# Ledger of designs, part 16: peptides against a protein of PDB entry 8RAJ

Target 1, 54 residues: chain A of PDB entry 8RAJ
Amino acid sequence: LPAENEDPDKAVVDLHRSPPKTKDPDLTPSGIIAKVKAGDMTQETARELLLAMR

## One batch from the design tools (peptide; made by RFdiffusion4, then SolubleMPNN)

Design b2_p13_4_s3 (from b2_p13_4, 4 letters changed)
Fold by OpenDDE base, seed 1:
Parts: structure tokens; sequence; C-alpha cells
Structure b2_p13_4_s3 (fold): chain B 54 residues (1-54), chain A 13 residues (1-13)
């Protein structure tokens, strides 16, 4: 089925949005670190997300 | 990078 519509705009994690209860690998601690390493997330945004997951 | 090591620590706690 052709629709990998990975909307690139969904890569922006809104810090004010409750993390979707989706098993989104990009919202795991490891996924957050991976985004920072890729340059797709700022360190500050990642820090705030990781702290909010505690 | 030192900056990533802090985040990795925060993610492991």
Amino acid sequence: as target 1 above (54 residues)
Amino acid sequence: DEDIAELERLAAE
C-alpha cells in the first residue's frame, strides 16, 4: 500500500502537546536522542522532553 | 559531543 505520508511537519514535537499515547518510536527517550543526533531536534527541546517523561 | 552525553544521562535515569 503506497502511502508513507510521513508528513515532515509531524517531526516537530510540540512541547506543549501531551505526548500522544502512540508507540511513536520518535517520542521514546532513545528516539529523542536520535533526533538530536540527526540535527532534527534542538538539545533544549530534547532536554525539556526528557524531563517531562520522568 | 558533551551536550549529547548529558541528554543520554537524562534519558537513562
Scores: peptide ipSAE 0.530, ipTM 0.873, DockQ to the pose 0.731
Fold by OpenDDE base, seed 2:
Structure b2_p13_4_s3 (fold): chain B 54 residues (1-54), chain A 13 residues (1-13)
Amino acid sequence: as target 1 above (54 residues)
Amino acid sequence: DEDIAELERLAAE
């Protein structure tokens, strides 16, 4: 069976989890926009994240 | 894309 290479770099941002106090570059407004531009995040998820950071 | 411009606005507020 090919080991499903779960790409460990897909940090699934759980929107129901308390905002991580970590300076995760992937969770910055710029990091979110970069993921959308890369096709790694939906616009809807990005919108919800950006609104939750306000 | 108009869709990215909305996100860029929300990220700047």
Scores: peptide ipSAE 0.530, ipTM 0.873, DockQ to the pose 0.725
Fold by OpenDDE base, seed 5:
Structure b2_p13_4_s3 (fold): chain B 54 residues (1-54), chain A 13 residues (1-13)
Amino acid sequence: as target 1 above (54 residues)
Amino acid sequence: DEDIAELERLAAE
């Protein structure tokens, strides 16, 4: 079976992991919305993240 | 999508 190259650059935002202190562009409000639009994040996860940034 | 519009509103606050 070809090992599916899970692209290690897909920063799956683990809500149980402390947000990386790096300004990950994927963790900006705009980056979160972009992930939801791409189907890479659920709306529920995005809502929780956006609320945690407030 | 109505749900994306809610997230866009929340991100703008």
Scores: peptide ipSAE 0.531, ipTM 0.873, DockQ to the pose 0.672
Fold by OpenDDE base, seed 4:
Structure b2_p13_4_s3 (fold): chain B 54 residues (1-54), chain A 13 residues (1-13)
Amino acid sequence: as target 1 above (54 residues)
Amino acid sequence: DEDIAELERLAAE
């Protein structure tokens, strides 16, 4: 049986999913900016997330 | 990058 290594590192931040639990370091304003700098998030998605946290 | 500077402003507000 191929272990589906569902790569847990793809936290696809779905903006339509329940408000991010503030416990995910990846969903902090700093974590969002870090993902954009790494190329793991688009600037547009990051902008929408940051605006939704305000 | 001007783009990252906008995100940094939005994150600081």
Scores: peptide ipSAE 0.530, ipTM 0.873, DockQ to the pose 0.726

Design b2_p13_4_s4 (from b2_p13_4, 6 letters changed)
Fold by OpenDDE base, seed 1:
Structure b2_p13_4_s4 (fold): chain B 54 residues (1-54), chain A 13 residues (1-13)
Amino acid sequence: as target 1 above (54 residues)
Amino acid sequence: DKGIEELEKLAAE
């Protein structure tokens, strides 16, 4: 079984870090939802991020 | 998934 190298560069979105001004596609509302659908983010973390972007 | 639908709604607001 290929060990999916859990890429350790899963940018731990520090919820307490100011959203990086970087156009990180992973930090868009759609990117956040995609991570939740993939099982790479909790619904709670996604909710907090989406509320912080509002 | 109802939880994902709620997040999709929050993302659209």
Scores: peptide ipSAE 0.556, ipTM 0.893, DockQ to the pose 0.697
Fold by OpenDDE base, seed 3:
Structure b2_p13_4_s4 (fold): chain B 54 residues (1-54), chain A 13 residues (1-13)
Amino acid sequence: as target 1 above (54 residues)
Amino acid sequence: DKGIEELEKLAAE
């Protein structure tokens, strides 16, 4: 039995492949900052995402 | 936290 541990909760934001879907509340500027404050995202990744949205 | 303040600035511009 292949344990497909598809952990569906880690949307690995592949910076290379998906244009920021403006509809993901977790990928809004406010959502990104909230993840950093929660410790769920690094400041570096957050900076790269915010710059890519400009 | 200076790092969060910079991110808040980037998010507002």
Scores: peptide ipSAE 0.563, ipTM 0.894, DockQ to the pose 0.781
Fold by OpenDDE base, seed 4:
Parts: structure tokens; sequence; C-alpha cells
Structure b2_p13_4_s4 (fold): chain B 54 residues (1-54), chain A 13 residues (1-13)
């Protein structure tokens, strides 16, 4: 059975490696806040992302 | 949470 490498490419939003693709719902201001509320993102990373989108 | 309120403000600006 081919192991489906479900590499959960958890889109680690690396601020240094890729311009935020504004097409990813997870990279919208609302999506960032939702990740922080879920515990999937730190407040610091969220602040840096939101400031970089301005 | 004061940290979330600050982020919500930044997201609204």
Amino acid sequence: as target 1 above (54 residues)
Amino acid sequence: DKGIEELEKLAAE
C-alpha cells in the first residue's frame, strides 16, 4: 500500500521565506486571529504578520 | 484577553 505521505505541510508561515499569499484564508487578518484563538499561532507571530500586511 | 484585543485592533487598521 503506498503510504500516502500526508505530509501535513502545516503552512508554517515563515515571515522570512515567502511573501504572504493573500489567497490563503489562513493568512488573512481574520485567519491569523483565528489561529491565535485556536492556539495554533503565537501573539508575537500574529503581530508581525499583521504589521507586515499594512 | 488584552493581547487578542490588540491584534483585533491591528487587523482593523
Scores: peptide ipSAE 0.564, ipTM 0.893, DockQ to the pose 0.717
Fold by OpenDDE base, seed 2:
Structure b2_p13_4_s4 (fold): chain B 54 residues (1-54), chain A 13 residues (1-13)
Amino acid sequence: as target 1 above (54 residues)
Amino acid sequence: DKGIEELEKLAAE
């Protein structure tokens, strides 16, 4: 089976997935803001993530 | 950008 090249740059944070047990640097409050600034995340998704982490 | 400023505030709380 061809290994689907999961593009490592598309860490799609599925809000419906179990909270990551690991401190993914991409899921820190600072990492979320960095993704929004880069255009890789919407402000709405970032707001929902930041509220869920609180 | 006001939207980013709101997110930065929310991330600091």
Scores: peptide ipSAE 0.562, ipTM 0.894, DockQ to the pose 0.726

Design b2_p13_5_s1 (from b2_p13_5, 6 letters changed)
Fold by OpenDDE base, seed 2:
Structure b2_p13_5_s1 (fold): chain B 54 residues (1-54), chain A 13 residues (1-13)
Amino acid sequence: as target 1 above (54 residues)
Amino acid sequence: SEEEIDEALEKAK
């Protein structure tokens, strides 16, 4: 059976977890906005993440 | 602010 290449780039950010001190560029405010613009994240999820990072 | 977040997300649509 072909191993479904689970694209590892879908880091499901748990909104209830303390904001990780991750140097992950995808978890920066700019990275979140970029994902919304690309259609890779919903506006609502992005809003919750950005508010939690404040 | 919350308003700045909402504005940034609106521009991302």
Scores: peptide ipSAE 0.544, ipTM 0.894, DockQ to the pose 0.666
Fold by OpenDDE base, seed 1:
Structure b2_p13_5_s1 (fold): chain B 54 residues (1-54), chain A 13 residues (1-13)
Amino acid sequence: as target 1 above (54 residues)
Amino acid sequence: SEEEIDEALEKAK
């Protein structure tokens, strides 16, 4: 299936994918929280990601 | 901690 052009600015954090390499500033704890504030990520998804980073 | 995560997420709402 053609990889839908996922908007490169929307890092789709696949929760089932290996924790993204910490080099993406959008996937840091602060970046995750910023996405929640912006409405770009659900609180539940953010919680799961943050817990996985512990 | 889990508590710190929950507090941070509450502040993000």
Scores: peptide ipSAE 0.544, ipTM 0.894, DockQ to the pose 0.696
Fold by OpenDDE base, seed 3:
Structure b2_p13_5_s1 (fold): chain B 54 residues (1-54), chain A 13 residues (1-13)
Amino acid sequence: as target 1 above (54 residues)
Amino acid sequence: SEEEIDEALEKAK
């Protein structure tokens, strides 16, 4: 049986969905900034996410 | 603020 490894880490952040009050550390302001520093997120995407969290 | 976000992102480069 192919184990569908649904990699749960593909949280497609739907920018059009109200930010889930998910305690996802990757979706906190600090987590977003950390992804930018790591090169895992563009500055533009990070900016849009951070602005939507205001 | 928007400016504080931009400053934080600039420091992340």
Scores: peptide ipSAE 0.544, ipTM 0.894, DockQ to the pose 0.702
Fold by OpenDDE base, seed 4:
Structure b2_p13_5_s1 (fold): chain B 54 residues (1-54), chain A 13 residues (1-13)
Amino acid sequence: as target 1 above (54 residues)
Amino acid sequence: SEEEIDEALEKAK
């Protein structure tokens, strides 16, 4: 049986939408900082996200 | 604050 690779729907974080209160660890302030440190997110994008969560 | 965000991001570089 083909394993349905459920492509994890990359939750496109719409910067213009109020961040959903998602329990997504990647959308927490700590998760955003971790992505920047890993090189998976630009500092500018992270800044905009963090400011929007303030 | 905005300043705390900028400090946190600078430390993440």
Scores: peptide ipSAE 0.543, ipTM 0.894, DockQ to the pose 0.689

Design b2_p13_5_s2 (from b2_p13_5, 7 letters changed)
Fold by OpenDDE base, seed 2:
Structure b2_p13_5_s2 (fold): chain B 54 residues (1-54), chain A 13 residues (1-13)
Amino acid sequence: as target 1 above (54 residues)
Amino acid sequence: SDEEIDEMLEKAK
């Protein structure tokens, strides 16, 4: 049986959850901007995350 | 600033 490539669970960042611990490289300001550039995150979601990290 | 965030996102296209 072909190994179902489990798409890596895109860590759904709950914007209403306490700011994630800075240890997740995907939740750094640079990581957020990189996701937007890649088309993996909307500008609106990125804006809200960046504001919450301020 | 909020403006700096908006500029970063605008550059991200």
Scores: peptide ipSAE 0.422, ipTM 0.864, DockQ to the pose 0.693
Fold by OpenDDE base, seed 4:
Structure b2_p13_5_s2 (fold): chain B 54 residues (1-54), chain A 13 residues (1-13)
Amino acid sequence: as target 1 above (54 residues)
Amino acid sequence: SDEEIDEMLEKAK
């Protein structure tokens, strides 16, 4: 049976979408900072996200 | 505040 490699749908963080009320740990302030530290997010994108969550 | 966000991002460099 072909293993459907469901490519993990990279949650496209739409900056124009209302902050998802999702308990997604990747979209918490701490998760955003962790992505920047890992090099997976730019500081500018992180800044815009954090400002939108204020 | 905006300043607190900038400080958090600076520590993430």
Scores: peptide ipSAE 0.421, ipTM 0.864, DockQ to the pose 0.728
Fold by OpenDDE base, seed 3:
Structure b2_p13_5_s2 (fold): chain B 54 residues (1-54), chain A 13 residues (1-13)
Amino acid sequence: as target 1 above (54 residues)
Amino acid sequence: SDEEIDEMLEKAK
């Protein structure tokens, strides 16, 4: 049976969940800013995430 | 600060 590689990139960041202490580079401040620059994240979503990490 | 976050996001546009 092909293991469905659940693409971990579909982690819906639940803003109501305590920020996972995940060393996910995409959830670091630098990773969030990189996604905004790439057009993969809105500035508003990035702002909310960055504020929640403080 | 919150202002520093806003400045970082502005530079990302």
Scores: peptide ipSAE 0.424, ipTM 0.865, DockQ to the pose 0.722; fails the geometry check
Fold by OpenDDE base, seed 1:
Structure b2_p13_5_s2 (fold): chain B 54 residues (1-54), chain A 13 residues (1-13)
Amino acid sequence: as target 1 above (54 residues)
Amino acid sequence: SDEEIDEMLEKAK
């Protein structure tokens, strides 16, 4: 069974694994910044995501 | 801008 224990809200966003879902509230600019503040995303990953959304 | 993104991320540390 796929490990049900990946809290989807705590999943580290990998730019190379899945394109950002435009409708995912956690992948909005504000959601990305919130994940960095929570320690759930690195600053570098957040930078790459934000630049790709520009 | 790239600079504005860097400023937002700096405030998130």
Scores: peptide ipSAE 0.420, ipTM 0.864, DockQ to the pose 0.730

Design b2_p13_5_s3 (from b2_p13_5, 7 letters changed)
Fold by OpenDDE base, seed 1:
Structure b2_p13_5_s3 (fold): chain B 54 residues (1-54), chain A 13 residues (1-13)
Amino acid sequence: as target 1 above (54 residues)
Amino acid sequence: SEADIDRALEEAL
């Protein structure tokens, strides 16, 4: 089985970087919550991102 | 609100 090259460049959401104005569905409030549910994001990182969006 | 965020994150655990 070819190892799925999960690009280890899972976009490190730099919390200090201005939230990319990109329509990245993964950076919507719903996308952030979905990443937490999937175990792809920590609750703390998600909290900081969501707080920065308000 | 912050409380709504905390609630949404708790529901995601």
Scores: peptide ipSAE 0.491, ipTM 0.875, DockQ to the pose 0.722
Fold by OpenDDE base, seed 4:
Structure b2_p13_5_s3 (fold): chain B 54 residues (1-54), chain A 13 residues (1-13)
Amino acid sequence: as target 1 above (54 residues)
Amino acid sequence: SEADIDRALEEAL
């Protein structure tokens, strides 16, 4: 069975880097809020990301 | 605004 190389490069969102114009739906304000609702992101990390995007 | 972000996060909990 070919091992699906799950690329473990979960895009570490560097809070100190200018947000790339990411076409990643998971890095939109709505995607960030969805991750908090799913328990995949802390409220504090989401707050910092959303404040950096304004 | 910051207050709108805080509200949106509170509604997500």
Scores: peptide ipSAE 0.486, ipTM 0.874, DockQ to the pose 0.705
Fold by OpenDDE base, seed 5:
Structure b2_p13_5_s3 (fold): chain B 54 residues (1-54), chain A 13 residues (1-13)
Amino acid sequence: as target 1 above (54 residues)
Amino acid sequence: SEADIDRALEEAL
């Protein structure tokens, strides 16, 4: 079976990097909340990201 | 605010 190239460029949000002005819908406040709802992100990681965006 | 973030995360669970 071809290894599904899970694109390793799921941008590991480096919490120490200035929040990229990423047009990535997944890095918007709404996108972060959506990932938590989907179980794709922990509440703690989402909290840290949202706090860094304020 | 931090409290608004915490509330938004609680509503996501």
Scores: peptide ipSAE 0.490, ipTM 0.875, DockQ to the pose 0.771
Fold by OpenDDE base, seed 2:
Structure b2_p13_5_s3 (fold): chain B 54 residues (1-54), chain A 13 residues (1-13)
Amino acid sequence: as target 1 above (54 residues)
Amino acid sequence: SEADIDRALEEAL
């Protein structure tokens, strides 16, 4: 199947999906914090992601 | 640490 261009504004980080091998700058600790500040991510989802990256 | 994460999230609100 052609990789659908997932709209960068719709990057729903599936917590159950294996982390993409590509360092998405939006999935860095700083990128996660930036999404929370922008209102694009909940604090709880950000907490779970940051804890999983530890 | 978990406490550093919680602090960073609190500073983001």
Scores: peptide ipSAE 0.485, ipTM 0.873, DockQ to the pose 0.742

Design b2_p13_5_s4 (from b2_p13_5, 6 letters changed)
Fold by OpenDDE base, seed 1:
Structure b2_p13_5_s4 (fold): chain B 54 residues (1-54), chain A 13 residues (1-13)
Amino acid sequence: as target 1 above (54 residues)
Amino acid sequence: SEEEIDKMLEEAK
């Protein structure tokens, strides 16, 4: 079975694999910070994403 | 700014 059960909200965002989807609610500045707080994103990845969005 | 981002990330730890 394809890994259909990866909750896309819990997927580790790899900045080098895919450009951030501009409309992904989980990739808003607030969504990125929420993922870091939840342990679903590293601080370094979050920093790179936030710097790329400014 | 970069400093504001670093602050937000520090508060997220």
Scores: peptide ipSAE 0.499, ipTM 0.884, DockQ to the pose 0.730
Fold by OpenDDE base, seed 2:
Structure b2_p13_5_s4 (fold): chain B 54 residues (1-54), chain A 13 residues (1-13)
Amino acid sequence: as target 1 above (54 residues)
Amino acid sequence: SEEEIDKMLEEAK
């Protein structure tokens, strides 16, 4: 069975980098909240991201 | 606001 190439490029969003104007749906407020709900992101990381986007 | 963010995160638990 072909090993599913889990693309290891989970873009480590560097919280200290100016939020890229990335059209990445995963970096929208809704996408961030969805990751927290899924257990894929900590509440603290989500909080920092959301605060940086305001 | 920060309070709205905290509320959204609380609802995500």
Scores: peptide ipSAE 0.500, ipTM 0.885, DockQ to the pose 0.762
Fold by OpenDDE base, seed 5:
Structure b2_p13_5_s4 (fold): chain B 54 residues (1-54), chain A 13 residues (1-13)
Amino acid sequence: as target 1 above (54 residues)
Amino acid sequence: SEEEIDKMLEEAK
């Protein structure tokens, strides 16, 4: 059985290309903070995203 | 606020 490694499409939040999709749980304020805690996002990128959501 | 964001990020370290 091919393990479809559904590489979770790590929504690389390209701040220049995709407005934060409020429907993506990974792009909610809580989701962003969770990514920082997991080491999957830098604090600087998270800061820019969170500021853009204001 | 920006200050709350910075606090949340500090707590995420």
Scores: peptide ipSAE 0.501, ipTM 0.885, DockQ to the pose 0.738
Fold by OpenDDE base, seed 4:
Structure b2_p13_5_s4 (fold): chain B 54 residues (1-54), chain A 13 residues (1-13)
Amino acid sequence: as target 1 above (54 residues)
Amino acid sequence: SEEEIDKMLEEAK
């Protein structure tokens, strides 16, 4: 059986992309903060995202 | 608010 290597599609947080209609847990306020804490997102990018979501 | 966002980001450092 071919192992579907689902390449973990790194949810590229593109600020210019239409907000994904999908409940991507990575794009919730809590998910954004978790990415910053993990070092996977800059504080500046997180700030811009959170400001755009309010 | 912007102030709440800044606090959340400071806690994430």
Scores: peptide ipSAE 0.501, ipTM 0.886, DockQ to the pose 0.717

Design b2_p13_6_s1 (from b2_p13_6, 5 letters changed)
Fold by OpenDDE base, seed 5:
Structure b2_p13_6_s1 (fold): chain B 54 residues (1-54), chain A 13 residues (1-13)
Amino acid sequence: as target 1 above (54 residues)
Amino acid sequence: AEEEIDKALEEAV
């Protein structure tokens, strides 16, 4: 069976870690909003992340 | 800025 590389290291953005200057599209303001739309992130977590990027 | 974030999140749900 192909190991489903569920990369568990898809950046659980530690809210206590300085926002990584990661070119990760998932950590951009647009990427965060896209995760909320997909149901992959709560609105509250997304709010905290977006405020931390300000 | 906070209101713009809240609005963008509301439009996302």
Scores: peptide ipSAE 0.478, ipTM 0.859, DockQ to the pose 0.717
Fold by OpenDDE base, seed 1:
Structure b2_p13_6_s1 (fold): chain B 54 residues (1-54), chain A 13 residues (1-13)
Amino acid sequence: as target 1 above (54 residues)
Amino acid sequence: AEEEIDKALEEAV
């Protein structure tokens, strides 16, 4: 089975998906803020994620 | 905590 290299940059954070039990560095508060700085995430999506993690 | 989130996002844009 080809390991689909899920390009880590294409982790569409689906707000309706159960948070991955894996420490996805992209789903940490610092990782979310880093994605906004990179232009890979909107400020609104980042706000919703950070509030849901509180 | 919400104000800290909003501030961190403002500094990111």
Scores: peptide ipSAE 0.474, ipTM 0.858, DockQ to the pose 0.679
Fold by OpenDDE base, seed 2:
Structure b2_p13_6_s1 (fold): chain B 54 residues (1-54), chain A 13 residues (1-13)
Amino acid sequence: as target 1 above (54 residues)
Amino acid sequence: AEEEIDKALEEAV
């Protein structure tokens, strides 16, 4: 059986999910900006996330 | 604050 490599790097940040626990490195302001820079997140999604953390 | 976010995102694209 091919193990579905759930690519662990696709943490789909659900904007409708409970406020991000500050322990996920992927949900830090710096982690969000890094995902945009890598092309793994849209600028719009990153903007909404960063505004919601404010 | 919104402008700082927009700037940080512009520098990331």
Scores: peptide ipSAE 0.476, ipTM 0.857, DockQ to the pose 0.645
Fold by OpenDDE base, seed 4:
Structure b2_p13_6_s1 (fold): chain B 54 residues (1-54), chain A 13 residues (1-13)
Amino acid sequence: as target 1 above (54 residues)
Amino acid sequence: AEEEIDKALEEAV
């Protein structure tokens, strides 16, 4: 059985990289807010990400 | 716009 390489590189959003035009729902403003609400992201990190997307 | 972000984050916590 080919091991599906679940690449465990959860896309580390580099705050210093121009936001890729990623269709990733997790990198949208709504996706960031949803991660904070789920406890998967800190409010501070979410604030920095949302400000960098402006 | 920063105030809108801060409000959206406050509602999410």
Scores: peptide ipSAE 0.476, ipTM 0.859, DockQ to the pose 0.645

Design b2_p13_6_s2 (from b2_p13_6, 4 letters changed)
Fold by OpenDDE base, seed 1:
Structure b2_p13_6_s2 (fold): chain B 54 residues (1-54), chain A 13 residues (1-13)
Amino acid sequence: as target 1 above (54 residues)
Amino acid sequence: ADEEIDRALEEAV
């Protein structure tokens, strides 16, 4: 059985990789606030989400 | 409570 030498050096976690900008506008603080303004989210749910992002 | 979060939510209602 060929041992696939998975070279462990290719898991260079680029520590300079900007945290994946959540391209989901709905998961940004501004997107959460926009949902509250639209009536699509309660103020309490938005508060819990915003606190969890801090 | 984060006062900045609470303010941003008050401006949204």
Scores: peptide ipSAE 0.467, ipTM 0.858, DockQ to the pose 0.566
Fold by OpenDDE base, seed 2:
Structure b2_p13_6_s2 (fold): chain B 54 residues (1-54), chain A 13 residues (1-13)
Amino acid sequence: as target 1 above (54 residues)
Amino acid sequence: ADEEIDRALEEAV
């Protein structure tokens, strides 16, 4: 069977999934979103960080 | 992919 090309475009970047290597909760996608929700980060800065982590 | 980030940020504000 040809390897199912898991469409890398269908890798739903689970923004709630901490990357397996980041021990710092503040540098995870979930940690960034939590900072926005707390008012500790702007939406624009969070957007730039999340895009750079992709 | 940008739309998912934008949605997650809209839900957080």
Scores: peptide ipSAE 0.452, ipTM 0.847, DockQ to the pose 0.528
Fold by OpenDDE base, seed 3:
Structure b2_p13_6_s2 (fold): chain B 54 residues (1-54), chain A 13 residues (1-13)
Amino acid sequence: as target 1 above (54 residues)
Amino acid sequence: ADEEIDRALEEAV
């Protein structure tokens, strides 16, 4: 039985697909401040991260 | 600019 069902049209890599802009919300200045407010990060660690992003 | 970070962190506690 010949395996006739490779749809060649599913292998078209869409060259126009914008790369996924996964902005990690946890690595934004606002995300860092939100973690401190939640008690999930120390103020000292948050300060060091914010300074490194400057 | 360091003082602005410190202020933003103080408002977060």
Scores: peptide ipSAE 0.467, ipTM 0.857, DockQ to the pose 0.629
Fold by OpenDDE base, seed 4:
Structure b2_p13_6_s2 (fold): chain B 54 residues (1-54), chain A 13 residues (1-13)
Amino acid sequence: as target 1 above (54 residues)
Amino acid sequence: ADEEIDRALEEAV
């Protein structure tokens, strides 16, 4: 049974790759505003979140 | 209140 050579070169974490901007799109100012517009968030909760990000 | 935040939220309603 041939051992699958797991190519070790796929584990080069490019340290110059900007950390994945896992800015949760839901926690961005634009994402918060989009949730209010969709009816998924209250204007009051959105205001508190946006003020806390300043 | 941040007037820019309040404006952006008013445009979303």
Scores: peptide ipSAE 0.469, ipTM 0.858, DockQ to the pose 0.480

Design b2_p13_6_s3 (from b2_p13_6, 5 letters changed)
Fold by OpenDDE base, seed 3:
Structure b2_p13_6_s3 (fold): chain B 54 residues (1-54), chain A 13 residues (1-13)
Amino acid sequence: as target 1 above (54 residues)
Amino acid sequence: DEEEIEKALEEAV
């Protein structure tokens, strides 16, 4: 049986969805900056997310 | 603020 490892780490942040009130560590300002440092997020996408959280 | 966000992003790249 192929285990569909739906890798839950592909949280495609849908910018058009109301920000989930989930304390997702990856959606915190520090988590976003960490993804940019890792090369997993563009600086432009990170800027848009951080500005929308204000 | 917006300037603090830009500085934090510049330090990340």
Scores: peptide ipSAE 0.388, ipTM 0.832, DockQ to the pose 0.677
Fold by OpenDDE base, seed 4:
Structure b2_p13_6_s3 (fold): chain B 54 residues (1-54), chain A 13 residues (1-13)
Amino acid sequence: as target 1 above (54 residues)
Amino acid sequence: DEEEIEKALEEAV
C-alpha cells in the first residue's frame, strides 16, 4: 500500500497569504493557541497570526 | 482586541 505522503509543505502557514477560509482546526484562534501550548508554534508567530485574523 | 490576544498567549506559555 503506498504510504500517503502527507506533504510536509501543507503545515507551513504563509503569514503573507490571506488567511485561507480553511476548516483547518490548526488555523483557528483556538488551534493556534493549542500549538503554542504544545510547543509546536512560537508565541511571536501566534501573535502575528491572531492579529492578522482580527 | 490586541490586549485580549496578548492575554491569551500569556496563558498558553
Scores: peptide ipSAE 0.402, ipTM 0.837, DockQ to the pose 0.683
Fold by OpenDDE base, seed 2:
Structure b2_p13_6_s3 (fold): chain B 54 residues (1-54), chain A 13 residues (1-13)
Amino acid sequence: as target 1 above (54 residues)
Amino acid sequence: DEEEIEKALEEAV
């Protein structure tokens, strides 16, 4: 089993950083909503990220 | 819009 050590520290999106041009699935609107549903992101942080992507 | 974002987040919690 590859331990996907998803280092939880790598998921800290700096809200003050320019929206990453990253093809990171975790930084899509759907990926953000999925993290909130999983309990891995607060609704407030997700709101700020989604508004910054508009 | 902002209202759609709020609804999507409310449905996610």
Scores: peptide ipSAE 0.404, ipTM 0.836, DockQ to the pose 0.663
Fold by OpenDDE base, seed 1:
Structure b2_p13_6_s3 (fold): chain B 54 residues (1-54), chain A 13 residues (1-13)
Amino acid sequence: as target 1 above (54 residues)
Amino acid sequence: DEEEIEKALEEAV
């Protein structure tokens, strides 16, 4: 079984690749802010995601 | 709102 080492911490959220999965903890408002704090997401991308969830 | 989002992002950087 290939363990797809999709390191969940390195999932670059591309706004163009998939609609935000409402069940993905990384796509919650708190998960987005956590990725910005970790340096795994830009502030601009996080702003666009959070505004699209409003 | 938009202001709360900007504030939360500013605290995250």
Scores: peptide ipSAE 0.403, ipTM 0.837, DockQ to the pose 0.667

